Peptides against a protein of PDB entry 3OIQ. Designs and how they scored, part 117

Target 1, 212 residues: chain A of PDB entry 3OIQ
Amino acid sequence: KNRIFVSSSKDFEGYPSKAIVPVQFVALLTSIHLTETKCLLGFSNFERRGDQSQEDQYLIKLKFKDRGSERLARITISLLCQYFDIELPDLDSDSGASPTVILRDIHLERLCFSSCKALYVSKHGNYTLFLEDIKPLDLVSVISTISTKSTNSSKHSSSELISECDLNNSLVDIFNNLIEMNRDEKNRFKFVKLIHYDIELKKFVQDQQKVL

## One batch from the design tools (peptide; made by RFdiffusion4, then SolubleMPNN)

Design b1_p23_3_s1
Fold by OpenDDE base, seed 4:
Structure b1_p23_3_s1 (fold): chain B 212 residues (1-212), chain A 23 residues (1-23)
Amino acid sequence: as target 1 above (212 residues)
Amino acid sequence: DEEEEREKIEELFEEVEEEEAEK
């Protein structure tokens, strides 16, 4: 089945009311919600949605039905947090209680770019996005990818490859949205407040700001 | 296995219904 690249979480409004559709998107990790009963990852591209919160535009559910799926979810969260240098409370609480992790507004401190594969599953017009795969993206690699217009159309006509153009366009759109948020005095997002704000990111943002 | 794929699909549809009932 061909995987659909999703550039906007609004695309799901046009999806069938009863379907299973493999999708893929790129977005920033905005939230982690791990409880005793569920595991959710929030992502956003910060697309303007009127007056609504731009957080958690993509709410991704990890399977959490049995001890095996719960363990996989916990490992997934741990690995993501290790990759992004997100401090988790010790998930190894000797208390036998399932550790609860609730992180919000992750994007205010860290830009956690992620390429996600999910299953769109709909019934009666409502849908859930189930995580199939997640690839964390290095910020330096993201910046380099945007800066290098890879006009290398590798003519690999495999119907399964996301257009390198679609990925790059989405990454550019995310940065443009972040630049707009950074310019807005009412927005809490500021590049200079990122823990990993360095000279490379500063230069990239300054160069992108001249084009917008 | 087509049956295992069907069961996984049915399970996913049930999870969507459960999440609708919690709203």
Scores: peptide ipSAE 0.228, ipTM 0.795, DockQ to the pose 0.913
Fold by OpenDDE base, seed 5:
Structure b1_p23_3_s1 (fold): chain B 212 residues (1-212), chain A 23 residues (1-23)
Amino acid sequence: as target 1 above (212 residues)
Amino acid sequence: DEEEEREKIEELFEEVEEEEAEK
């Protein structure tokens, strides 16, 4: 079955009430919720949803039912946090209490772009997104990709029909949404408050602001 | 293979029901 690229979490409102659908999206990591019984990742593209919080538009569940799935979830969280320079408490604490990690508003300090593959699973009109794969994206690489607008169809022979165009369009949309949030005095998000705010990001934001 | 895929699918559907009962 072909994997569906999702540009909006509203697309799921039109999905079947009983289905399993492989999906992919790109979004910013907004939250991490690791407890003794569950592991959730929140993502957002910051689409305008009226006065509602724009966080956690994509809530992704990691399987957390047995020691194998728990270990995989913990490794996934550790690797993501290492990649994005997110400080975590030691998840390997020899004290038989699994450390609880609750991080929110990650996007206020760090732009953690992530390409996610998930299973949309629905029953009785409700759905869960189960994580299949996650690829963290480097911000410099994201900026470069948007700036070059390179329709270079590099003939990388692998059968994933997810258009490089869909990824690039979603990255542009996320940055446009962040620019709008940065302009809103009521919005907590400001580019100048990002820990990694540098001259390159500043220049990129200034150049994108001229196009909007 | 088909039976193992069916069991994995049933498990995923049960996990959706459990997450609703916790809300």
Scores: peptide ipSAE 0.230, ipTM 0.795, DockQ to the pose 0.904
Fold by OpenDDE base, seed 1:
Structure b1_p23_3_s1 (fold): chain B 212 residues (1-212), chain A 23 residues (1-23)
Amino acid sequence: as target 1 above (212 residues)
Amino acid sequence: DEEEEREKIEELFEEVEEEEAEK
């Protein structure tokens, strides 16, 4: 089955009411919700949707029905948080209670770019996105990719089902949306409040702001 | 193989119904 690249979570409004569709998107990690019974990841591209919250535009469910799936979900969260330098509350609570992690507004402190593969599953007009795969993206690599307009078709294996064009367009759109949010006095997002705000990111944002 | 794919599809549809019942 061909995997569909999704540029907007509005694309799902046109999807069949009973279907299974393999999809892929690029977005920022916005939330983590791990409880005793559920594991959800929130993502957003911060596309403007009227007065609705721009957070959690892609709500991704991890399977959490048995000890195997629960373990995989916990490992996935741990590895993502390690990659993005997200401090988790001690998942190893010596109290035999399953670790609960509720993180929101992750994008206010860290830009956690992620390439996600998911299954769109719909029934009765509602849908769930099930995580199949996640690739965290390095911010320096994202900045480099956007800056170079790199048609560098040289040396990543031809097995990434994303057109380099679709990836680059989505990354540009996300940064443009973040620049608009940063300019809005009502928006909580500010680049200068990011923990990893450095000279490179500052320069990149300043250069992108001149093109907008 | 086709039955295992069908069961896996039905489980995914049941998970959507469970999420509807919790909203």
Scores: peptide ipSAE 0.227, ipTM 0.793, DockQ to the pose 0.912
Fold by OpenDDE base, seed 3:
Structure b1_p23_3_s1 (fold): chain B 212 residues (1-212), chain A 23 residues (1-23)
Amino acid sequence: as target 1 above (212 residues)
Amino acid sequence: DEEEEREKIEELFEEVEEEEAEK
């Protein structure tokens, strides 16, 4: 089955009421919810949706039905948090209680760009996104990719180009949305409050702000 | 193969119903 690239979580409103559809998107990690019974990852592209919260536009479920799936979910969270330098409570505490992890508003401190593959599963018009694969993206690599494609409109290889164009368009859209949020005095998001805010990110944001 | 994929599909549809009951 061909995987569909999703640019907006509104695209799911047009999806079949009973289906399984492989999807892919790129977004920022906004939340982690690990309890004894469930594991959820929240993502957003910060697309404007009226007065609704812009976090958790993509809520992804990790399978959490048995000891094997629970272990995989915990490993997935651990690896993501290690990659993004997110502090987790010790998941291996000998206390016999499964550690509960609830992180929200991750994007206020860290830009955690992620390329996600999921299964869209719908029944009666409601849907769940099940995680199939996640690739964390390096912020320097994201900035470099956006900056270089603004100058190189010339090398044809026709099948890999569509998914790469869709990825880059979504990365640009996310940055544009973050710039708009940063300009809004009511929005909590500010680039200068990011823990990893450096001269490179500052310069990139300033250059993008001149085009918007 | 086809029956195992069918059982896996049915399990995924049951998980969607459980999430509807928790809302």
Scores: peptide ipSAE 0.226, ipTM 0.793, DockQ to the pose 0.886

Design b1_p23_3_s2
Fold by OpenDDE base, seed 1:
Structure b1_p23_3_s2 (fold): chain B 212 residues (1-212), chain A 23 residues (1-23)
Amino acid sequence: as target 1 above (212 residues)
Amino acid sequence: SKEEEEKKKKELFEEVEEEEKEK
């Protein structure tokens, strides 16, 4: 089955009520929820949804059924946090209790761009997104990708490659949404409050703001 | 195998049903 690129989490409202559909999207990591019984990752494109929270538009479940799946989930969280310089509470508490990690509003401190592959699994009108693969994206690479308008339209229409255009369009949309949030005085998101706010990001945001 | 795919499919649908009961 071909993997579907998803540009909006609203696309799932039109999906079949009993299906398994492989999907892919790019979004910002917004939350991590690791407990003894579950592991969830929240992602968002910050698409405007009226007065609803723009966080966790994509709630992704990691399998957490046995010691093997739990270990894989914990390793996945650890590697993501290491990549994004997210401080985890010391997981080495000598108490044999599984470490609980609840992080929210990650996007207020760090822009954690991620390319996610998931399985949409629906039954009785409800659905769950199960993580299949995650690739963290470097912010400098994201900025470079958006700034370099893809001049390489090499016409290799291989139907299996998620269009470089779809990825780039989603990255642009995310930045545009963040710019709008930054302009809103009521929104907690501000680029200048990001821990990694540098001259490159500042210049990029200023240049994008002139086009919007 | 087709049997492993159907088993995985069943396990995924069961996991969605379990989450619906926990809410």
Scores: peptide ipSAE 0.321, ipTM 0.849, DockQ to the pose 0.840
Fold by OpenDDE base, seed 3:
Structure b1_p23_3_s2 (fold): chain B 212 residues (1-212), chain A 23 residues (1-23)
Amino acid sequence: as target 1 above (212 residues)
Amino acid sequence: SKEEEEKKKKELFEEVEEEEKEK
């Protein structure tokens, strides 16, 4: 089955009330919720939705039904946190209590761009997104990709069935939304509060702000 | 098999129903 690229989590409002649909999106990691019974990842593109919270627009469930799925979920979280330099408590604590990890508002400290593949599963109009695959994206690579769209460099990154246009448009939309949030005095998001805020990111934001 | 795919679909639909009961 062809995987559908999703630009907005509102697209799911038009999806069938009883279906299984392979989907793909790019968004920022906003939350991690690991308990004894559940594993959830929150993502957002920060699309304006009136007065609703812009965090966790994509709530992605990891399968957590048996020891094998639990192990896979923990490995997935560990690898993501290692990639994004997110400090986790030791998940291997010899105390037979499964460590609980609850991280929120990750985007306030780190821009964790992620390409996600999921299964949309709906019943009676309610849906769950089950994680199939996740690829963390490097911020420097994201910035370079957005900046080079003005120059016809057909660099065939050969392996993902995503239209390069859809990915790049979503990345631009996310940055535009972050710039708007940064300009809003009521919004907690500020680029200067990011742990990894550097001269390159500063310059990129300043250049994008001139176009908006 | 087709039967394994149908079983996997059923399990995914049951998991969505369990989440509705926890809300």
Scores: peptide ipSAE 0.315, ipTM 0.846, DockQ to the pose 0.796
Fold by OpenDDE base, seed 5:
Structure b1_p23_3_s2 (fold): chain B 212 residues (1-212), chain A 23 residues (1-23)
Amino acid sequence: as target 1 above (212 residues)
Amino acid sequence: SKEEEEKKKKELFEEVEEEEKEK
């Protein structure tokens, strides 16, 4: 089955009540929930949904049923946090208690752009998104990609029909949503509060604000 | 194997039912 690019988590409302569908999306990491029994990643594109919270629009489950899946989940979290400069407690505690990690509102301090591949699995009208793959995206690279509008068809022979257009459109939409949040006095998100707020990001935001 | 794919699909559908019980 072909992988479907998802631009909105609302797309899942129209999905079959009993299906397995490979999906892909781009979003910001908003939360990490690692306990003894589960591992969840929250993502958002900050699409406006009335008065509902814009956090965790994509809740992604990592398999956490056996020592092998638990190890893979922990490694995945460690590598993501290392990439985004997110401080975690040592997950390799020799003490047989797995450390609990609960991080929320990650987007208030860091823009953690991620390209996610997942399996949409539905039964009885409910669904779960299982992580298949995750690629963290560098913010400088994201800004450069949006600014150049460059369909740089880098002939990377990955046979995956991810339109570079779908990725770029989603990245633009996320930034537009963040600009709207930044303009809203009631919204806690402010670009100037990001730890990595620099002259490049400032200039990019100012230039994007002129187009909106 | 087709049998391994069906087993994996069954396991994934069982995981969705477990999450319904935790809510």
Scores: peptide ipSAE 0.321, ipTM 0.848, DockQ to the pose 0.863
Fold by OpenDDE base, seed 4:
Structure b1_p23_3_s2 (fold): chain B 212 residues (1-212), chain A 23 residues (1-23)
Amino acid sequence: as target 1 above (212 residues)
Amino acid sequence: SKEEEEKKKKELFEEVEEEEKEK
């Protein structure tokens, strides 16, 4: 079955009430929820959804049913946090209690762009997104990708080019949403509060702000 | 195998049903 690219988490409202659909999206990591019984990753593209929180628009479940899946989930979280330079509380507390990690609002300190592959699984009108694969994206690479493709609307109708266009469009949409959030005085998000806010990001944001 | 794929599908559908009971 072909994997469906998802540009909005609202797309799932139109999905079948009993299905398994491979999906792919790009979004910012917003939350990590690791408990003794569950592992969840929250992602958002910050699409406007009325007065609802724009966080966790894509709630992705990691399998957490046995010691093997739990270990894989913990390793996945550790590797993501290492990649994004997210400080985890020391998971090595000598107390044989499974470490609990609850991180929220990650996007307020770090832009953690991620390409996710998931299984949409629905039953009785409810659905869960199960993580299949995650690729963290480097912010410099994201900025470069957006900056270079703004000029090449070459209408080549290959399925691979569609997936790259969809990815780029979603990345642009995320940045545009972040720019709007940054302009809103009521919004907590500010680019200048990002730990990794540098001259390159500053310049990119300034250039994008002129187009919006 | 096809049988392993059906088993995995069943397990995924059961997991969604468990989440519905926790809400």
Scores: peptide ipSAE 0.320, ipTM 0.849, DockQ to the pose 0.889

Design b1_p23_3_s3
Fold by OpenDDE base, seed 5:
Formats: sequence, structure tokens, C-alpha cells
Structure b1_p23_3_s3 (fold): chain B 212 residues (1-212), chain A 23 residues (1-23)
Amino acid sequence: as target 1 above (212 residues)
Amino acid sequence: EKEEKEKEEKELFEEVEEEAAEK
């Protein structure tokens, strides 16, 4: 079965009420929720949804039913946080109590771009997204990818090239949404408050702001 | 292989039902 690229979490409103559908999206990591009983990752593309919180538009569940799945979930979180320089409490506490991690508003300090593969699973009109795979994206690589694509519309239709076009369109949309949030005085998001705000990101944002 | 996949699909559908009952 072909994996479906998802550009908006609203696309799921049109999905079957009983299905298993492999999906892929790109978004910013907004939250991490690890407890004794569950593991959730929140993501957002910051698509305008009126006055609703733009966080956790994609809530992704990690399997957390046995010691094997719990270990995999903890390793996944540890590796993501290590990649994005997110400080976690020590997960290897000798006390046998699994540490609780609750992080919110991650996007206010760090732009954690992630390409996610998930299973959309629906029953009785409710759905859950189960994580299959996650690829963290480097911000410099994201900026370079958006900046270079303004010139090569060669329509070579391979299924891989379609996925790359969809990925880049979604990355552009996310940056445009962040620029709008940065312009809004009521929005807490500001590029200058990012820990990793540098001259390259500043220049990129200034150049994108001239096109919008 | 088919029975294991059908079991895994059933477990995924049960988790969606449990998560919907907690809200």
C-alpha cells in the first residue's frame, strides 16, 4: 500500500471511520509526554485554526505496552532530544522508577523539524496516529532546501520526487506560518527568542518576509 | 504471518477504542 503524504491534520476528518492507513508528514516537534503508562509526541505545522492552540495538531502515540516497547519509546525520545539539544532528566535512574518527562512549547526555544511516518488507525470515527519512523531534520539543511528549490521545476514523476516536492511545500508552509506568528504581537513565538537564532536564520527569515 | 498481522491490527483498533473512552 502506498504511504499517503499529509499536508494538514484536517485531512484526517475526511478519512474512513474504520481504517489503517500508512501516512507521512513533516512538522515541528511541540511537545513530549512520557509517563509510566504512555508516550506521546506532539507536532504542529502551525496552520491557522482560529483562536485554538496551534500546538499538538499531530499527536503521535508510541507503543507502550510492555518492557520492549517502553524501552524503544525511551530510546526514541533520548535520541530525538540528543539530536535537538533538548535537556532531559536522566532516564537511567537506578531507582527502577521510569522518569516522567513532560515538555511543552518546544517550538518557542527550538525549531525541531521532523519527518514522521505513522499509522493512522481509526475506529468508530475516533483515530490514533502510531509512530512507525521519525527522521529529525537539520535546520540548516531545511533552510538550504527551501532556498535552492526556487529554480528546478523539472517534472520527473518518480514517486520519490513527489514525496520530496510535498516535503518541501510543507517546509515552506511551516516557515510562512512561523513568519506570520512572529509578526503577530499576541503570539508568543518570536524567531529572536530561539536559542539557536543565528545570522543564517536571521537572513533567511528577512528574505522570506520580503516575499510574503 | 497473516495471523500475526491480523492480531497486531486488532490490538491497534483496541487501543483506539480505549483512548477514546478515556476522553
Scores: peptide ipSAE 0.462, ipTM 0.903, DockQ to the pose 0.921
Fold by OpenDDE base, seed 3:
Structure b1_p23_3_s3 (fold): chain B 212 residues (1-212), chain A 23 residues (1-23)
Amino acid sequence: as target 1 above (212 residues)
Amino acid sequence: EKEEKEKEEKELFEEVEEEAAEK
């Protein structure tokens, strides 16, 4: 089955009520929910959906049914948090209780760009997205990728099987949405509040703001 | 292989129903 690139979480409203569809999207990590019974990752592209919370537009479930799947989920969370410099409570507490991790609003402190592969599974009009693969994206690389498209430099980035156009359009859309949120005085998101806010990000945002 | 895939697909569909009942 061909993997479908998803540009909006609204695309799922048109999907079959009973299906398994491999999908792929790019979004910002917004939440992590690890308990004794489940593991969820929230992602968003911050597309405007009226007055609804822009967090968790893509709620991704990690399989968490047996010791093997639980271990894989915990390793996935640990590696993702290590890559993005997200502080986790020590998962190795000698207390035998798996620590509960609940992180929200991650995008307010860190821009955690992620390329996700998932299975869309639907039944009776409900759906769940199951994680198949996650690739964290480096912010400098994201900025570079957006900036180079403006200059017609055909560097073959050896990124597997995604339309390079779909990836880059989604990254541009996310930044445009973040710029709009940053301009809104009521929105909690501000680029200057990001822990990793530097001169390069500042310049990039200022240059993008002139095009919008 | 086909039966194992049909079993995995069934388990995924059951999990969607369970998650919908918890909401």
Scores: peptide ipSAE 0.460, ipTM 0.902, DockQ to the pose 0.883
Fold by OpenDDE base, seed 4:
Structure b1_p23_3_s3 (fold): chain B 212 residues (1-212), chain A 23 residues (1-23)
Amino acid sequence: as target 1 above (212 residues)
Amino acid sequence: EKEEKEKEEKELFEEVEEEAAEK
């Protein structure tokens, strides 16, 4: 089955019942929920959804049914947090309790762009997104990719059916949404409050703000 | 391989039903 690129989490409202559909999207990591019984990753494109919270538009479940899957989930969380410089609460609690991690609003401190492959699984009008693969994206690389979008249809015959255009469009849409949030005085998101706010990001945001 | 895939698909569908029953 071909993997479907998803530009909006609303696309799932039109998806068939009782299906397994491989999907891919790009979004910002907004939350991490690791407990003794489950592991969830929240992602968002910050699409305008009326008065609903813009966080966790893509709630992605990691398999957490056995010790092997649990270990894989914990390693995945650790590696993501290491990549994004997310401080995990001391997982070394001397109490033999499984470390619990609950992080929310990650996007307020760090822009954690991620390319996710997932399985959409639906039954009886409910669905779950199961993580298949995650690629963290470097912010400098994201900025460079958006900035260079003007001229190179380099025919890289990579068999990934995802148009470089779809990826880049989603990245642009995310930044545009963040710029709107940054302009809104009521919104908690501000680029200047990002821990990694540098001259490059500042310049990029200033240049994008002139087009919007 | 086919039987393993059918088992995995079944487990995924059961997990969606379980998560829906918890809400």
Scores: peptide ipSAE 0.462, ipTM 0.903, DockQ to the pose 0.930
Fold by OpenDDE base, seed 1:
Structure b1_p23_3_s3 (fold): chain B 212 residues (1-212), chain A 23 residues (1-23)
Amino acid sequence: as target 1 above (212 residues)
Amino acid sequence: EKEEKEKEEKELFEEVEEEAAEK
């Protein structure tokens, strides 16, 4: 089955009530929920949805039903947090309790761009997104990709069926939404509060603000 | 292979029902 690129979590409203559909999207990591019984990742593109929270628009479940899947989930979280410089609470509690990680509002401190592959699974009008694969995206690479409007199909290996156009459009939309949030006095998001706010990101945001 | 895939699909559908019952 061909993987469907998803530009909005509203696309799922048109999906069948009983299906398994391979999907892919790009979004910002907003939350991590690791407990003894479940592992969830929240993502958002910050698409405006009236008065609804713009957080966790994509709630992605990691399999967490046996010791093997739990181990894989914990390794996935550890590697993502290492890549994005997210401080995990000490997972090495000397108490034999499974480490609990509950992080929210990650986007207020760090822009964690991620390309996600998931299975959309629906039954009786409910759905769950199961993680298949996650690729963290470097912010400098994201900024470069948007700025160059790279029509250069750099021959990234033929396995990512993402239209370069779909990826670029989604990245632009996310930045535009963040610029709008930054302008809103009621919104907690501010670029200047990001831990990694540098001259490059500042310049990029200033240049994008002139086009909006 | 076909039976294994059908079992995996069934497990995924059961996990959606379980998550819907917890809400």
Scores: peptide ipSAE 0.462, ipTM 0.903, DockQ to the pose 0.945

Design b1_p23_3_s4
Fold by OpenDDE base, seed 5:
Structure b1_p23_3_s4 (fold): chain B 212 residues (1-212), chain A 23 residues (1-23)
Amino acid sequence: as target 1 above (212 residues)
Amino acid sequence: SEEEKKKKEEELFKEVEEEEEEL
């Protein structure tokens, strides 16, 4: 079955009530929820949904049923947080108590762009997104990709039918949504409050604001 | 095998039901 690129988490409203569908999306990491019993990642593209919270539009479950899946979840969280310079408590506590990590509003301090592969699994009209793979994206690389509009067909391996165009369009849409949030006085998101706010990001935002 | 795939699909469908009971 081909993997479906998802541009909006509303696409799931049209999905079958009993299915397993491989999906892929790009979004910003908004939350991390690691407890003794579950591991969840929240993502958003900040698509306008009326007056509803724009956080956690994609709630992604990591399997957390046995020591092997728990270890994989912890390693995944550690590697993501290391990549995005997110400070975590030591997850390897010899103290037998699994550290609880609850991070929210990550996007207010850091733009953590991530390309996610997941399984959409539905039953009885409800669904869960199970993480299959995650690729963190560097912000400088994201800015460069949007700015160059480069359909550089890098001849890297003829097996992923997901268009580089779908990724680039979703990255543009996310930045456009962030620009709108930054213009809204009621919205907590401001580019100038990002820890990594630099001259390059400032220039990029100013140039994108002229196109909107 | 197709049986191993079916078993993994049944496990995934069970995981969705377990989340409905926790909400």
Scores: peptide ipSAE 0.296, ipTM 0.827, DockQ to the pose 0.848
Fold by OpenDDE base, seed 4:
Structure b1_p23_3_s4 (fold): chain B 212 residues (1-212), chain A 23 residues (1-23)
Amino acid sequence: as target 1 above (212 residues)
Amino acid sequence: SEEEKKKKEEELFKEVEEEEEEL
């Protein structure tokens, strides 16, 4: 089965009530929920959804059924947090208690772009997204990718690979949504409050703001 | 095998059902 690129979490409303569909999306990491019983990653593209919170539009489950899957989930969280410079409480508490990590609003401090592969699994119209693969994306690489492709409509061939155009369009849409959030005085998101706010990001945002 | 694939699919469908009962 070909993997479907998902540009909106609303696409799932049109999906079959009983299916297993391999999907892929790109989004910002917004939350981490690691407890004794579950591991969830929240992602968002900040697509406008009326008056609803734009957080956790993609709620991704990590398998958490046995000690092996729990360990894999914890390692996945640790590696993601290391990549994004997210401070985790010491997961090595000598207390034998499973460390609980609840992080929310990650996007207010760090832009954690991630390319996710998941299984959409539905039953009775409800669905779960199970993580298959996650690739953290470097912000400089994201900015460079957006900046370089605005000029090259090079016609290359229908191959069943997720169009590099779909990925780029989604990255542009995320930045446009963040720019709108930054312009809104009521929105908590501000680029200048990002821990990693630098001259490159500042320049990129200023250049994108002129096009919007 | 196809049987192992089917078993994994059934396990995934069961996980979704268990979540419907927690809401």
Scores: peptide ipSAE 0.293, ipTM 0.827, DockQ to the pose 0.847
Fold by OpenDDE base, seed 3:
Structure b1_p23_3_s4 (fold): chain B 212 residues (1-212), chain A 23 residues (1-23)
Amino acid sequence: as target 1 above (212 residues)
Amino acid sequence: SEEEKKKKEEELFKEVEEEEEEL
């Protein structure tokens, strides 16, 4: 089955009530929820959805049914947090208690761009997104990718282009949404409050703000 | 096998149903 690129979590409202669909999206990591019984990752593109919270628009479940799946979930979280420089409590505490990790609003401190592959699984109209693969994206690489495509309409082959256009459009949309949130005085998100806010990000945001 | 694939699909559909009972 071909993997579907998803630009909005509203696309799932049009999906079959009983299906298994491989999907892919790009979004910011917003939350991590690891307990004794479940592991969830929240992602958002910050698409405006009325008065609803813009966090966790993509709630991704990691399998957490046996010791093998639990171990894989913990390793996945550890590697993701190491990549984004997210401080976790020691997952290896000799205390025999499974460490609980509940992180929210990650996007307020760090822009954690991630390319996710998931299985959309629906039954009776309800759905779960099961993680298949996650690729963290480097912010400098994201900024570079958006900046370079604004200038190069040069012909490359049609099959790899669609997935790369969809990825870039979604990255642009995320930045546009973040710029709008940054302009809103009621919104908690501010670029200047990001731990990694530098001259490059500042310049990029200022240049994008002139196009909006 | 096609049978292993079907079993894995049934397990995924069961997991969605278990989440409906917890909400």
Scores: peptide ipSAE 0.293, ipTM 0.826, DockQ to the pose 0.840
Fold by OpenDDE base, seed 1:
Structure b1_p23_3_s4 (fold): chain B 212 residues (1-212), chain A 23 residues (1-23)
Amino acid sequence: as target 1 above (212 residues)
Amino acid sequence: SEEEKKKKEEELFKEVEEEEEEL
């Protein structure tokens, strides 16, 4: 089955009420929900959806039904948080209690760009997105990719099912949405409040703001 | 196997149904 690139989580409103569809999207990590029984990752592209919260537009479920899947979910969260410099409470606590991690609004402190592969599974008109694969994206690489308008496929392995065009368009749309949020006085998001706000990101945002 | 694929599809459809019963 060909994997479908998804530019908006509204695309799922047109999907069949009983289907299994492999999908892929690019978004910012917004939340992590790890409990004793569930593991969820929230993502958003911050597409405007009226007065609704722009967070968790893509709710991704990790399998959490047995010790093997639970271990894989915990390792996945640990590796993502290590990559993005997200401080987690010790997931290996000797206290016999399964560590609970509830992080929200991650995008207010860190821009955690991620390329996600998931299975869309629908039944009775509801759907779940099951994580198949996740690739964290480096912010410097994202900025470089947008800035260069790289029409030249220089040497990422020919196994990414995303067209370079779909990836670049989604990254541009996310940044445009973040610029709009930064301009809105009611929005909590501000680039200057990011922990990793540097001269490079500042310059990039200033240059993008002139094109909008 | 086609049977293993069908079984995995049925397990995924059950997992969506279990979430609908919890809401």
Scores: peptide ipSAE 0.291, ipTM 0.826, DockQ to the pose 0.862

